Peptides against a protein of PDB entry 6JX3. Designs and how they scored, part 49

Target 1, 85 residues: chain A of PDB entry 6JX3
Amino acid sequence: AEFRLRPEISVAQTDYGMVLLDGRSGEYWQLNDTAALIVQRLLDGHSPADVAQFLTSEYEVERTDAERDIAALVTSLKENGMALP

## One batch from the design tools (peptide; made by RFdiffusion4, then SolubleMPNN)

Design b2_p21_1_s4
Fold by OpenDDE base, seed 4:
Structure b2_p21_1_s4 (fold): chain B 85 residues (1-85), chain A 21 residues (1-21)
Amino acid sequence: as target 1 above (85 residues)
Amino acid sequence: KKPYVRPSITRLTDPELLAAF
């Protein structure tokens, strides 16, 4: 299934980085640069495997670490109500 | 290759950020 944000989630770029706001609950979260990059690529239709390849190509990170970090982020975004299951 | 920083999300409570939406 494709990665998608929940419809109630708004995205903004701020001085603190990328921010996601739940319009219903009022909860909002700041993403660091890496998290924002991952989310943007996933929203563009890249698979987690695609993103892992991108990260290992651009950054000093092992493939297994990149894959684990992406999976953990996606899980967090889903469990915290930002991404659709 | 650039230094890698692990992805993170942080819940915010600063009302100034609400103005961004």
Scores: peptide ipSAE 0.651, ipTM 0.894, DockQ to the pose 0.944
Fold by OpenDDE base, seed 2:
Structure b2_p21_1_s4 (fold): chain B 85 residues (1-85), chain A 21 residues (1-21)
Amino acid sequence: as target 1 above (85 residues)
Amino acid sequence: KKPYVRPSITRLTDPELLAAF
């Protein structure tokens, strides 16, 4: 399934990095550089597998760890109301 | 390859950031 942010979520690039704001609740979250990179690629249509491959090719991370980290991030984004189920 | 930092999200409490939206 396609990764998508919820309609009420706004994205801003700030001096603090990528920030996601829920326009309804007023909650907002800062993503570190890795999380921002993952989200950007997912939003661009890359699969989690694609992103994992990208991470392992560019960074000192094993495939299993990359996959786990991507999955955990996606879960967090969904649980915290930023991404659609 | 570049050093890897695990992805993280942090709930913010600094209202100054709200001005960015």
Scores: peptide ipSAE 0.651, ipTM 0.895, DockQ to the pose 0.940
Fold by OpenDDE base, seed 5:
Structure b2_p21_1_s4 (fold): chain B 85 residues (1-85), chain A 21 residues (1-21)
Amino acid sequence: as target 1 above (85 residues)
Amino acid sequence: KKPYVRPSITRLTDPELLAAF
């Protein structure tokens, strides 16, 4: 399944990092660098498995931890109305 | 390899910060 943002969500780059904007509710969500990296790669069409492989190659993280963190982030983005189910 | 920081999202509620967007 393709990772997609909801149509009302916009992406902005700020001095504080990536921000997701909900054009309907007016909510803003800041992503830290790791979350932004994950979202950017998912939006580019990479699978969660691709992203996990990338993280373990570039960062001091084990595969299981990377997979868990990606899954948790995706869940949060869906539950908070930023990503499509 | 680079140090790893777990991903996080934070809802922004600071009026000054929100006003910048």
Scores: peptide ipSAE 0.650, ipTM 0.895, DockQ to the pose 0.775
Fold by OpenDDE base, seed 1:
Structure b2_p21_1_s4 (fold): chain B 85 residues (1-85), chain A 21 residues (1-21)
Amino acid sequence: as target 1 above (85 residues)
Amino acid sequence: KKPYVRPSITRLTDPELLAAF
């Protein structure tokens, strides 16, 4: 399924990195550079597998570790109300 | 290849930090 942010989530690029704001609750969430990169590529329509391939090509990470980290991030984004289930 | 840092998200709760946005 397509990765999408919830409608109430706004994206901001700040000096502290990518930040997601929940317009309903007022909660802010900061993403580190890797998380921001993953989210950006997912929002661009790349699959988690595509993102894993990208990470292993650009970074010193094994494929299985990249896949695990992407899956965990997506789960966190959904559970914390940032991404649609 | 670049050094890899695991992805992380952090909920911001510091009032002064929030005021910066």
Scores: peptide ipSAE 0.650, ipTM 0.895, DockQ to the pose 0.731

Design b2_p21_2_s1 (from b2_p21_2, 12 letters changed)
Fold by OpenDDE base, seed 1:
Structure b2_p21_2_s1 (fold): chain B 85 residues (1-85), chain A 21 residues (1-21)
Amino acid sequence: as target 1 above (85 residues)
Amino acid sequence: GTVTVDGVTLGTISAPELKRR
């Protein structure tokens, strides 16, 4: 299924990087550079497979590791209430 | 992880750092 943020989540760009804000709870989450890159590409409509290919092409990471990192990140975003299941 | 400061919850979401080719 398509990766999508929950409707109450806002995206903000800060001097310290990408931040996701839950407008209902007031919680906000700062993403490191790798997480932000993955989330941005997913939000742009790229599939996890597309993102994995992008990561392996641009960075020193193996395909299997990229796939695992993306899956783990998506799981974290869902579990922390930022992304729709 | 998260930290609460003056009633505001601050969290971090990370993926492993990558080195550009």
Scores: peptide ipSAE 0.629, ipTM 0.870, DockQ to the pose 0.603
Fold by OpenDDE base, seed 3:
Structure b2_p21_2_s1 (fold): chain B 85 residues (1-85), chain A 21 residues (1-21)
Amino acid sequence: as target 1 above (85 residues)
Amino acid sequence: GTVTVDGVTLGTISAPELKRR
């Protein structure tokens, strides 16, 4: 399924990195560099498999670990109300 | 983890930091 943010979520780029803003709840979520990179690529239309390949190519990480990190992040974004199921 | 300041909740979402090849 396509990765999508919930309609109430806005993306902002700040001096402190990528931030996701919930316009209804008043919650602001700051992403660390790795999380921001993954989210940006997913929002650009890359599949989790694409992102895993990108991470293993650019960074010192094993494929299995990259896949797990992506899956865990997506789960977190869904659980915290930022991404659609 | 989150903190609330004047009704605004500030949270963090992270993934493990990676070293570039």
Scores: peptide ipSAE 0.622, ipTM 0.866, DockQ to the pose 0.592
Fold by OpenDDE base, seed 2:
Structure b2_p21_2_s1 (fold): chain B 85 residues (1-85), chain A 21 residues (1-21)
Amino acid sequence: as target 1 above (85 residues)
Amino acid sequence: GTVTVDGVTLGTISAPELKRR
């Protein structure tokens, strides 16, 4: 399924990285650099498999670990109300 | 995790940091 943010979520770029803003609850979510990198690529239309390949090619990480990190992040974004289920 | 200060909730979403090749 396609990765998408919920309609009420806005993206802001700051000097300290990506922030997701919930326009309804007023909550602000700061992403660390790795999370922001993954989210940006997913929003650009890359599949989780594409992102895993990208991570293993650019960074010192095994494919299995990259896949697990992506899956865990996506789950977190859904559970915290930022991404659509 | 989250923290609420004066009615504003601040959260963090993280993934393990990576070392560039």
Scores: peptide ipSAE 0.629, ipTM 0.869, DockQ to the pose 0.583
Fold by OpenDDE base, seed 4:
Structure b2_p21_2_s1 (fold): chain B 85 residues (1-85), chain A 21 residues (1-21)
Amino acid sequence: as target 1 above (85 residues)
Amino acid sequence: GTVTVDGVTLGTISAPELKRR
């Protein structure tokens, strides 16, 4: 399934990184560098497999770890109300 | 995790930090 943010979520770029803003709850979620990188690529239309390949090519991370990191992040984004199921 | 300050709730979403090759 395609990764998508919930309609009430807005994206903002700050000096301290990417922030997701929930227009209903008023919650602000700051992403660390790795999370922002993954989210940006997913929003750009890359598949999780594409992102995993990108991470392993550019960073010192094993494929299995990259895949797990992506899956865990997507789960967190869904559970915290930022991404659609 | 979240913290609420002056009616604003701030949270963090993170993935493990990576070192560039």
Scores: peptide ipSAE 0.616, ipTM 0.863, DockQ to the pose 0.613

Design b2_p21_2_s2 (from b2_p21_2, 11 letters changed)
Fold by OpenDDE base, seed 4:
Structure b2_p21_2_s2 (fold): chain B 85 residues (1-85), chain A 21 residues (1-21)
Amino acid sequence: as target 1 above (85 residues)
Amino acid sequence: MTVTVDGVELGTLEAPELRPR
């Protein structure tokens, strides 16, 4: 299973960071820097494991914490209707 | 969490902030 956004979701870069727009509901979701970084890497085709390795290499985070953070974010994206299940 | 501004709902999606090595 690969990470994909739902077709009604648009991505925008703003002065406040990455924003996801639901074209059906009109809801906007602003991502903080860490969330945006993870989403960008996933959309570029990196696996969650790839992203975890990237985070632990570039930032002061343990591998298990990075993996949990990524999993939690992916779950949120799916639950909030931004990513396909 | 979400807030409505000018009829638009703005939510936040966050992961823990990280410090660069």
Scores: peptide ipSAE 0.525, ipTM 0.813, DockQ to the pose 0.659
Fold by OpenDDE base, seed 3:
Structure b2_p21_2_s2 (fold): chain B 85 residues (1-85), chain A 21 residues (1-21)
Amino acid sequence: as target 1 above (85 residues)
Amino acid sequence: MTVTVDGVELGTLEAPELRPR
């Protein structure tokens, strides 16, 4: 299934980096550079496999580690109510 | 973790930092 944020979640670019905002709860989540990069690629329609390929091509990271990092982040996004299951 | 920015507490969502090739 396509990666999507929940309707109540907004994306903002701030001086402190990418932030996700929950319009219902008022909660904010700041993403570090790696997390922001992954989320942006997913929102652009790239699959987790596509993102892993991108990361291994552009950065000093092994494929297995990239896949694990992406999966962990996606899980966190879903568990914290930011992304649709 | 939680950080305070301009008096607002926000959560953090992080992945391991990467070094460009």
Scores: peptide ipSAE 0.526, ipTM 0.813, DockQ to the pose 0.876
Fold by OpenDDE base, seed 2:
Structure b2_p21_2_s2 (fold): chain B 85 residues (1-85), chain A 21 residues (1-21)
Amino acid sequence: as target 1 above (85 residues)
Amino acid sequence: MTVTVDGVELGTLEAPELRPR
């Protein structure tokens, strides 16, 4: 299953990083650098496994930790109404 | 958690910070 944002969610790039805007509620969500990096790669079509490999290659993080970070973020995005289930 | 950016209240969505190799 491909990671996708809900249609009412738009992405903005700001000087403070990536922001997600819910066009219906008007809520803004600012992503920190790690979250933005993960979301960007997922939106580009990379699988969670691909992203985990990327993170472990570029950063001092173990594969298991990277996988957990990705899974936790994806879960949050879905449960908070930003990503499609 | 919320943060104010240029007068706008934002929610935050964070993943653990990483150290580059």
Scores: peptide ipSAE 0.527, ipTM 0.816, DockQ to the pose 0.894
Fold by OpenDDE base, seed 1:
Structure b2_p21_2_s2 (fold): chain B 85 residues (1-85), chain A 21 residues (1-21)
Amino acid sequence: as target 1 above (85 residues)
Amino acid sequence: MTVTVDGVELGTLEAPELRPR
């Protein structure tokens, strides 16, 4: 299924980088630069495979590592209640 | 994990930092 945030989650750009806000709980999640980059591209409609290709083209990372990083982040987003399953 | 930034407690989500080509 397509990557989507839960309805109560909003995105904010702050001095501390990208932040995901849970409007119901008030919980804040700060993303580092790599996580923010991945999330933004997924939200723009790019597939994990697309994002992996992007990462390998722009950064010194192997395809398998990029794929694992993306998968791990998506898992965290779902488990922490930010992304829809 | 959780950290305090500017007096606010935030969760953190991190992926490994990457070096630009």
Scores: peptide ipSAE 0.522, ipTM 0.813, DockQ to the pose 0.900

Design b2_p21_2_s3 (from b2_p21_2, 12 letters changed)
Fold by OpenDDE base, seed 3:
Structure b2_p21_2_s3 (fold): chain B 85 residues (1-85), chain A 21 residues (1-21)
Amino acid sequence: as target 1 above (85 residues)
Amino acid sequence: GTVTVDGVTLGTISAPELRRR
């Protein structure tokens, strides 16, 4: 299924990196560089497979590791209330 | 991880750091 943020979540670009903001609770989540890169590409409409290919082409990472990193991040975003199931 | 300051929760979400080719 398509990766989507929950409707109450907005994205902010800051000098400290990408931040996801919950407009209802006031919570915010700072993403590190790798997480931000993955989320940006997913939000741009790339599939997890597309993102994995991108990561392996641009960075020193194996395909299987890239796939696991993406899956783990998506899971974290869902579990922490930022992404839709 | 998260911390709460004056009712505001500050969290972090990370993925493993990568080195560019």
Scores: peptide ipSAE 0.623, ipTM 0.867, DockQ to the pose 0.581
Fold by OpenDDE base, seed 2:
Structure b2_p21_2_s3 (fold): chain B 85 residues (1-85), chain A 21 residues (1-21)
Amino acid sequence: as target 1 above (85 residues)
Amino acid sequence: GTVTVDGVTLGTISAPELRRR
């Protein structure tokens, strides 16, 4: 299924990278560089498999590790109320 | 991690850092 943020979540770019703001709870979530890169590509419509291929091509990471990292991040975003299930 | 300061909650979401080829 398509990766999407919840409607109350907005994205801001800061000096520290991508930040997700929950307009209802007032929570701000700063993403590190790797997380921001993954989220940006997912929001652009790339599948987790696409992102894994991208990561393995650009970075020193194995496909299986890339897939695990992406899955863990997506799960975290969903469980913390930032991404739609 | 999460910290609340003056009613504002700040958190961090991270994925493992990667080294470019």
Scores: peptide ipSAE 0.625, ipTM 0.867, DockQ to the pose 0.602
Fold by OpenDDE base, seed 4:
Structure b2_p21_2_s3 (fold): chain B 85 residues (1-85), chain A 21 residues (1-21)
Amino acid sequence: as target 1 above (85 residues)
Amino acid sequence: GTVTVDGVTLGTISAPELRRR
């Protein structure tokens, strides 16, 4: 239930946005603004439902779309080896 | 998607861009 990064992943803030660094593979993953916002809130301990509510209140997005965007992003982060299953 | 340059692999992770209300 809790969103967590894999232990080999580090977070860096750059002029071009949030970057996730894989200390084992040497891969660098840059997040766009929306992805960074979602990841930051999840790492801060907000639930996906909390994040969806935040997105719909602050941005022009419907709840269902926000929920799908969050779910898809979490899946991507897991599949690309950044987040724990 | 990823690209490798000088032994460094760079990728992007994105979610749909949003407009502020």
Scores: peptide ipSAE 0.618, ipTM 0.864, DockQ to the pose 0.610
Fold by OpenDDE base, seed 1:
Structure b2_p21_2_s3 (fold): chain B 85 residues (1-85), chain A 21 residues (1-21)
Amino acid sequence: as target 1 above (85 residues)
Amino acid sequence: GTVTVDGVTLGTISAPELRRR
């Protein structure tokens, strides 16, 4: 069960960063830089563990915190109807 | 959070900002 967006969700790049668009509801979700980075890597097929390793390597963040941030983000994306459960 | 402006709902999804090594 890999991370996937719902079929009605499209990705757009804007001057303000990544935006997820719900083609059915018309809702727009702007992602901050960290969220966009995580989502992009997940969509590219990297596992949460892969992303955590990437974050700890590139940024001043502990592995546990990176894992928590990724999990929280995935939960938010699912709860807000952007990612498949 | 979300706001609705002229029938369009705008939301934000954020993760904590990180400092590069």
Scores: peptide ipSAE 0.625, ipTM 0.869, DockQ to the pose 0.599

Design b2_p21_2_s4 (from b2_p21_2, 11 letters changed)
Fold by OpenDDE base, seed 1:
Structure b2_p21_2_s4 (fold): chain B 85 residues (1-85), chain A 21 residues (1-21)
Amino acid sequence: as target 1 above (85 residues)
Amino acid sequence: MTVTVDGRTLGTIEAPELKRK
């Protein structure tokens, strides 16, 4: 399924890294570098499988771990109201 | 989790840090 942010969520690049802004609640969510990388690629239209392949090619991470990291992040974003289910 | 950055409360969303090849 296509990864999408909720319409009230906007993305900003800051000195503190990538930030997701909830325009309704005013909440700010800072992503660490790995999370930002994954989210950016997903938003660019890459599938989780694509992202996993990218991570394993660029970083010292096993495919299974990459897949788990991506899945866990997506789950967190959905549970925290940033990504659409 | 929630942290304070630059005097502002932010939530954090993290994935495990990765070592670049």
Scores: peptide ipSAE 0.564, ipTM 0.845, DockQ to the pose 0.901
Fold by OpenDDE base, seed 2:
Structure b2_p21_2_s4 (fold): chain B 85 residues (1-85), chain A 21 residues (1-21)
Amino acid sequence: as target 1 above (85 residues)
Amino acid sequence: MTVTVDGRTLGTIEAPELKRK
């Protein structure tokens, strides 16, 4: 399924990086650069495989590591209520 | 992990940092 944020979650671009805002709880979550990059590309409609290819082409990371990092991030975002299952 | 931005405490979501080629 396509990666999507939960409806109560909004994205803000700040001088400190990407922030996810939970409109129900009022909680703010700042993403580091790698997490923000992955989330942005997923929200743009790229598949995890697409993102992995992008990461390996632009950064010093192996495909397997990129895939694992993406999967771990997606899982965390879903489990903590930021992204839809 | 938490960080403080303009006096407000934020949670953090992180993925391993990468070095650009």
Scores: peptide ipSAE 0.567, ipTM 0.845, DockQ to the pose 0.882
Fold by OpenDDE base, seed 4:
Structure b2_p21_2_s4 (fold): chain B 85 residues (1-85), chain A 21 residues (1-21)
Amino acid sequence: as target 1 above (85 residues)
Amino acid sequence: MTVTVDGRTLGTIEAPELKRK
């Protein structure tokens, strides 16, 4: 399934990195560098598998760990109301 | 972690930090 943000979520780039803002609740979430990198690529249309390949190519991480990190992040984004199920 | 700033709640979404090759 395609990764998509909920329509009420806005993306902002700040001095401290990427921020996702819920326009309805006012809650916002700062992403660390790794999370921002993953989200940016997913929003650009890359699949989780694409992102995992990218991470293992550019960083010192095993494929299985990269896949798990991506899955966990996507779950967090859905649970916090930022991404569509 | 979450912190309230100016009536809004700032949380963090993190993935494990990675070292570039």
Scores: peptide ipSAE 0.567, ipTM 0.845, DockQ to the pose 0.650
Fold by OpenDDE base, seed 3:
Structure b2_p21_2_s4 (fold): chain B 85 residues (1-85), chain A 21 residues (1-21)
Amino acid sequence: as target 1 above (85 residues)
Amino acid sequence: MTVTVDGRTLGTIEAPELKRK
């Protein structure tokens, strides 16, 4: 299934980096560079496997580590109410 | 982790930093 943000979540690019804002609660989260990169590619329609391939091609990271990083991030976003399950 | 930006408290979502090839 495609990665999607919950309908109440909006994305903003700020001077401090990418931010996800919950329009209902008012809570928001700043993403670090790696998290922002992954989320942006997922939102662009790339699969987690696609993103892992991208990361290993551009960065000094092993495939297994890239896959784990992506999975952990996606899980966090879902559990924190930012991404749809 | 929690940080303060422009007087607002926000959470952070992070993945391990990566070094470009």
Scores: peptide ipSAE 0.567, ipTM 0.846, DockQ to the pose 0.896

Design b2_p21_3_s1 (from b2_p21_3, 11 letters changed)
Fold by OpenDDE base, seed 3:
Structure b2_p21_3_s1 (fold): chain B 85 residues (1-85), chain A 21 residues (1-21)
Amino acid sequence: as target 1 above (85 residues)
Amino acid sequence: DPVMYLPAPRSISAPELRPRP
């Protein structure tokens, strides 16, 4: 159940935030600050539950909303070919 | 230069969060 990027995807940091790059197509995805925060923590080995706890501690968000935001983002990353299922 | 050949970026976002005081 580990969150992992697909092998063709690389992470880059830009002046405008985190970007995910597809090394095969050249397509890239710009993440907003919240998405970048979540992705970075998942890549660092934190579980979605860990990330939800972090978000609720640091930001004005309820646990249920944090969990939903994380799940929706992970789903989007998988559906758009950036994360492994 | 390479910039001329790059595709436009796509966007993935999560709801913006306000830091707790």
Scores: peptide ipSAE 0.613, ipTM 0.859, DockQ to the pose 0.512
Fold by OpenDDE base, seed 4:
Structure b2_p21_3_s1 (fold): chain B 85 residues (1-85), chain A 21 residues (1-21)
Amino acid sequence: as target 1 above (85 residues)
Amino acid sequence: DPVMYLPAPRSISAPELRPRP
């Protein structure tokens, strides 16, 4: 399944990094650098497997850890109403 | 109006990573 944001979610860049804004509730979420990097690549059309390969190539992280981090983040984004299931 | 005012953000993060040299 393709990663997609819910239609009410907007992406913005701030001095402190990427934010996702829920246009209905007004609630917004600040992403740290790693989360923003993952989300950007997913939104650009890279698969979670692609992102894991990217992370292990560019950063000091094991493949299994990268895969787990991506999966956990995607789950969080879905559970907090930012990404479609 | 979120254009004029937003509450404090909540946080979503992934573990910080160290770039390979």
Scores: peptide ipSAE 0.609, ipTM 0.856, DockQ to the pose 0.585
Fold by OpenDDE base, seed 5:
Structure b2_p21_3_s1 (fold): chain B 85 residues (1-85), chain A 21 residues (1-21)
Amino acid sequence: as target 1 above (85 residues)
Amino acid sequence: DPVMYLPAPRSISAPELRPRP
């Protein structure tokens, strides 16, 4: 299924990087550069497999590690109420 | 001037990557 944020979550770009804001609670989450890169590509419609291929092409990371990083991030986003299950 | 309180940000991270040369 396509990766999607929950309706109450907004994306903002700050001088400190990408931030996800819960418009109801006011809670916000700062993403590091790698997490922001992955999230942006997923939101742009790329599959996790696409993102893994992108990461291995552009960065010094093996496919298995890229896949694990993506899966772990997606899980975290879901568990912390930012992404739809 | 009013000072707005913001909650402390939480963090979501993935391992930092090095660009290929």
Scores: peptide ipSAE 0.617, ipTM 0.862, DockQ to the pose 0.464
Fold by OpenDDE base, seed 2:
Structure b2_p21_3_s1 (fold): chain B 85 residues (1-85), chain A 21 residues (1-21)
Amino acid sequence: as target 1 above (85 residues)
Amino acid sequence: DPVMYLPAPRSISAPELRPRP
């Protein structure tokens, strides 16, 4: 399934990093650089497997760790109301 | 009091990564 943000969520690129804003509540979430990188690639249409390959190629991280980190982030984004299930 | 008040930001993170040389 394609990773998608909920329709009320918007992305803002700020000097403090990537922020996801809930247009209904005004609640917003600041992402660190790694989380932002993952989200950006997922939103661009890359699969979690694609992103894991990208991370292991560009960064000092093992495939299993990359996969775990991506999965955990996606779960968090869904559970916190930012991404569609 | 500030003119504009925003709710406190929440945070979502993934482990920091070191770029390969």
Scores: peptide ipSAE 0.617, ipTM 0.861, DockQ to the pose 0.457

Design b2_p21_3_s2 (from b2_p21_3, 7 letters changed)
Fold by OpenDDE base, seed 3:
Structure b2_p21_3_s2 (fold): chain B 85 residues (1-85), chain A 21 residues (1-21)
Amino acid sequence: as target 1 above (85 residues)
Amino acid sequence: DPLMFEKAPKSLDAPELRPRP
């Protein structure tokens, strides 16, 4: 399934990094650089496997660790109401 | 609050990565 944000969630760039905004509640989530990079690539249509390959090529991380980090982030995004299941 | 919202921001992080040389 394609990664998608919930309809009430929007992306904003701030001086402190990427932020995901809930337009209904006013709640927002600040992402660190790694999380922002993963989310950006997923929103661009890259699969988690694509993102893992990208991370391992650009950063000092093992493939299995990259895959786990991506999966954990996606799970958090879904569980916290930012991404569609 | 950088976006001037009433609610404080929450953090959602992934493990920081070091760029390859």
Scores: peptide ipSAE 0.599, ipTM 0.849, DockQ to the pose 0.570
Fold by OpenDDE base, seed 4:
Structure b2_p21_3_s2 (fold): chain B 85 residues (1-85), chain A 21 residues (1-21)
Amino acid sequence: as target 1 above (85 residues)
Amino acid sequence: DPLMFEKAPKSLDAPELRPRP
C-alpha cells in the first residue's frame, strides 16, 4: 500500500530538520535526518524496498538493517497518528 | 526558521547513518 500522511498532518522544514504538525491536536514531531530522508522518499512515491536500496547504496548500513529501520519508522508514524494505515 | 507551537515538540528518530565514502 502507498505511504500517506493523515489529512490533518502538515509537513514543515525547519532549521532543525523536518517537522510533522498535527493540525487538530497541535502536537508536532521533529524527525532526525535519517527519519526525514526516509519519509521524504516515501512521500515521493518510493516503496520501502526502493528506500532500503537507496540507504544501502548511500550509507554504511546492511540491507536487513535498512529494511528494519524503515519498517520501524513507518510503524511509529502510524501509531503516533501521522500516517494512514 | 524556528517554529513555536502550543505543544512541546516530540521526537521521532531513525538510527543515524554514516554516508559511504
Scores: peptide ipSAE 0.598, ipTM 0.847, DockQ to the pose 0.565
Fold by OpenDDE base, seed 5:
Structure b2_p21_3_s2 (fold): chain B 85 residues (1-85), chain A 21 residues (1-21)
Amino acid sequence: as target 1 above (85 residues)
Amino acid sequence: DPLMFEKAPKSLDAPELRPRP
């Protein structure tokens, strides 16, 4: 399934990086550069496999590590109420 | 202190990556 944010979540770009804001609770999450890059690519319609391929080509990371990092981040986004299951 | 009236952000990080040369 395509990665999607929950409807109450908005994206903001700040001087300190990408922020995801829950419009209902007021809770917000600041993403580091790697997390922001992954989320941006996923929201643009790239699959986790696409993102892993991108990361391994552009950064000093092995494919298996990239896949694990992406999966862990997606899981966190879902568990913390930012992404749809 | 204005910080007393704002919610603090939570962090959501992935492992930092170095660009390939």
Scores: peptide ipSAE 0.598, ipTM 0.849, DockQ to the pose 0.456
Fold by OpenDDE base, seed 2:
Structure b2_p21_3_s2 (fold): chain B 85 residues (1-85), chain A 21 residues (1-21)
Amino acid sequence: as target 1 above (85 residues)
Amino acid sequence: DPLMFEKAPKSLDAPELRPRP
């Protein structure tokens, strides 16, 4: 399934990195660089597998760890109301 | 500046990664 943010969520780039803002509640989430990179690639249409391959090629991380990090982040995004289920 | 938002920010982090040389 395609990764998508909920319609009320907007993305902003700040000096502190990527921020996801809930336009209804005003709640916002600041992402660190790794999380932002993953989210950006997912939003660009890359699959989690694509992102894992990218991470392992560009960074000193093993495939299993990359996959776990991506899955955990996606889960958090969904559970915290930022991404569509 | 995220600090300009009315509500305090929450953090959503993934493990930091080191670029391959």
Scores: peptide ipSAE 0.599, ipTM 0.848, DockQ to the pose 0.577

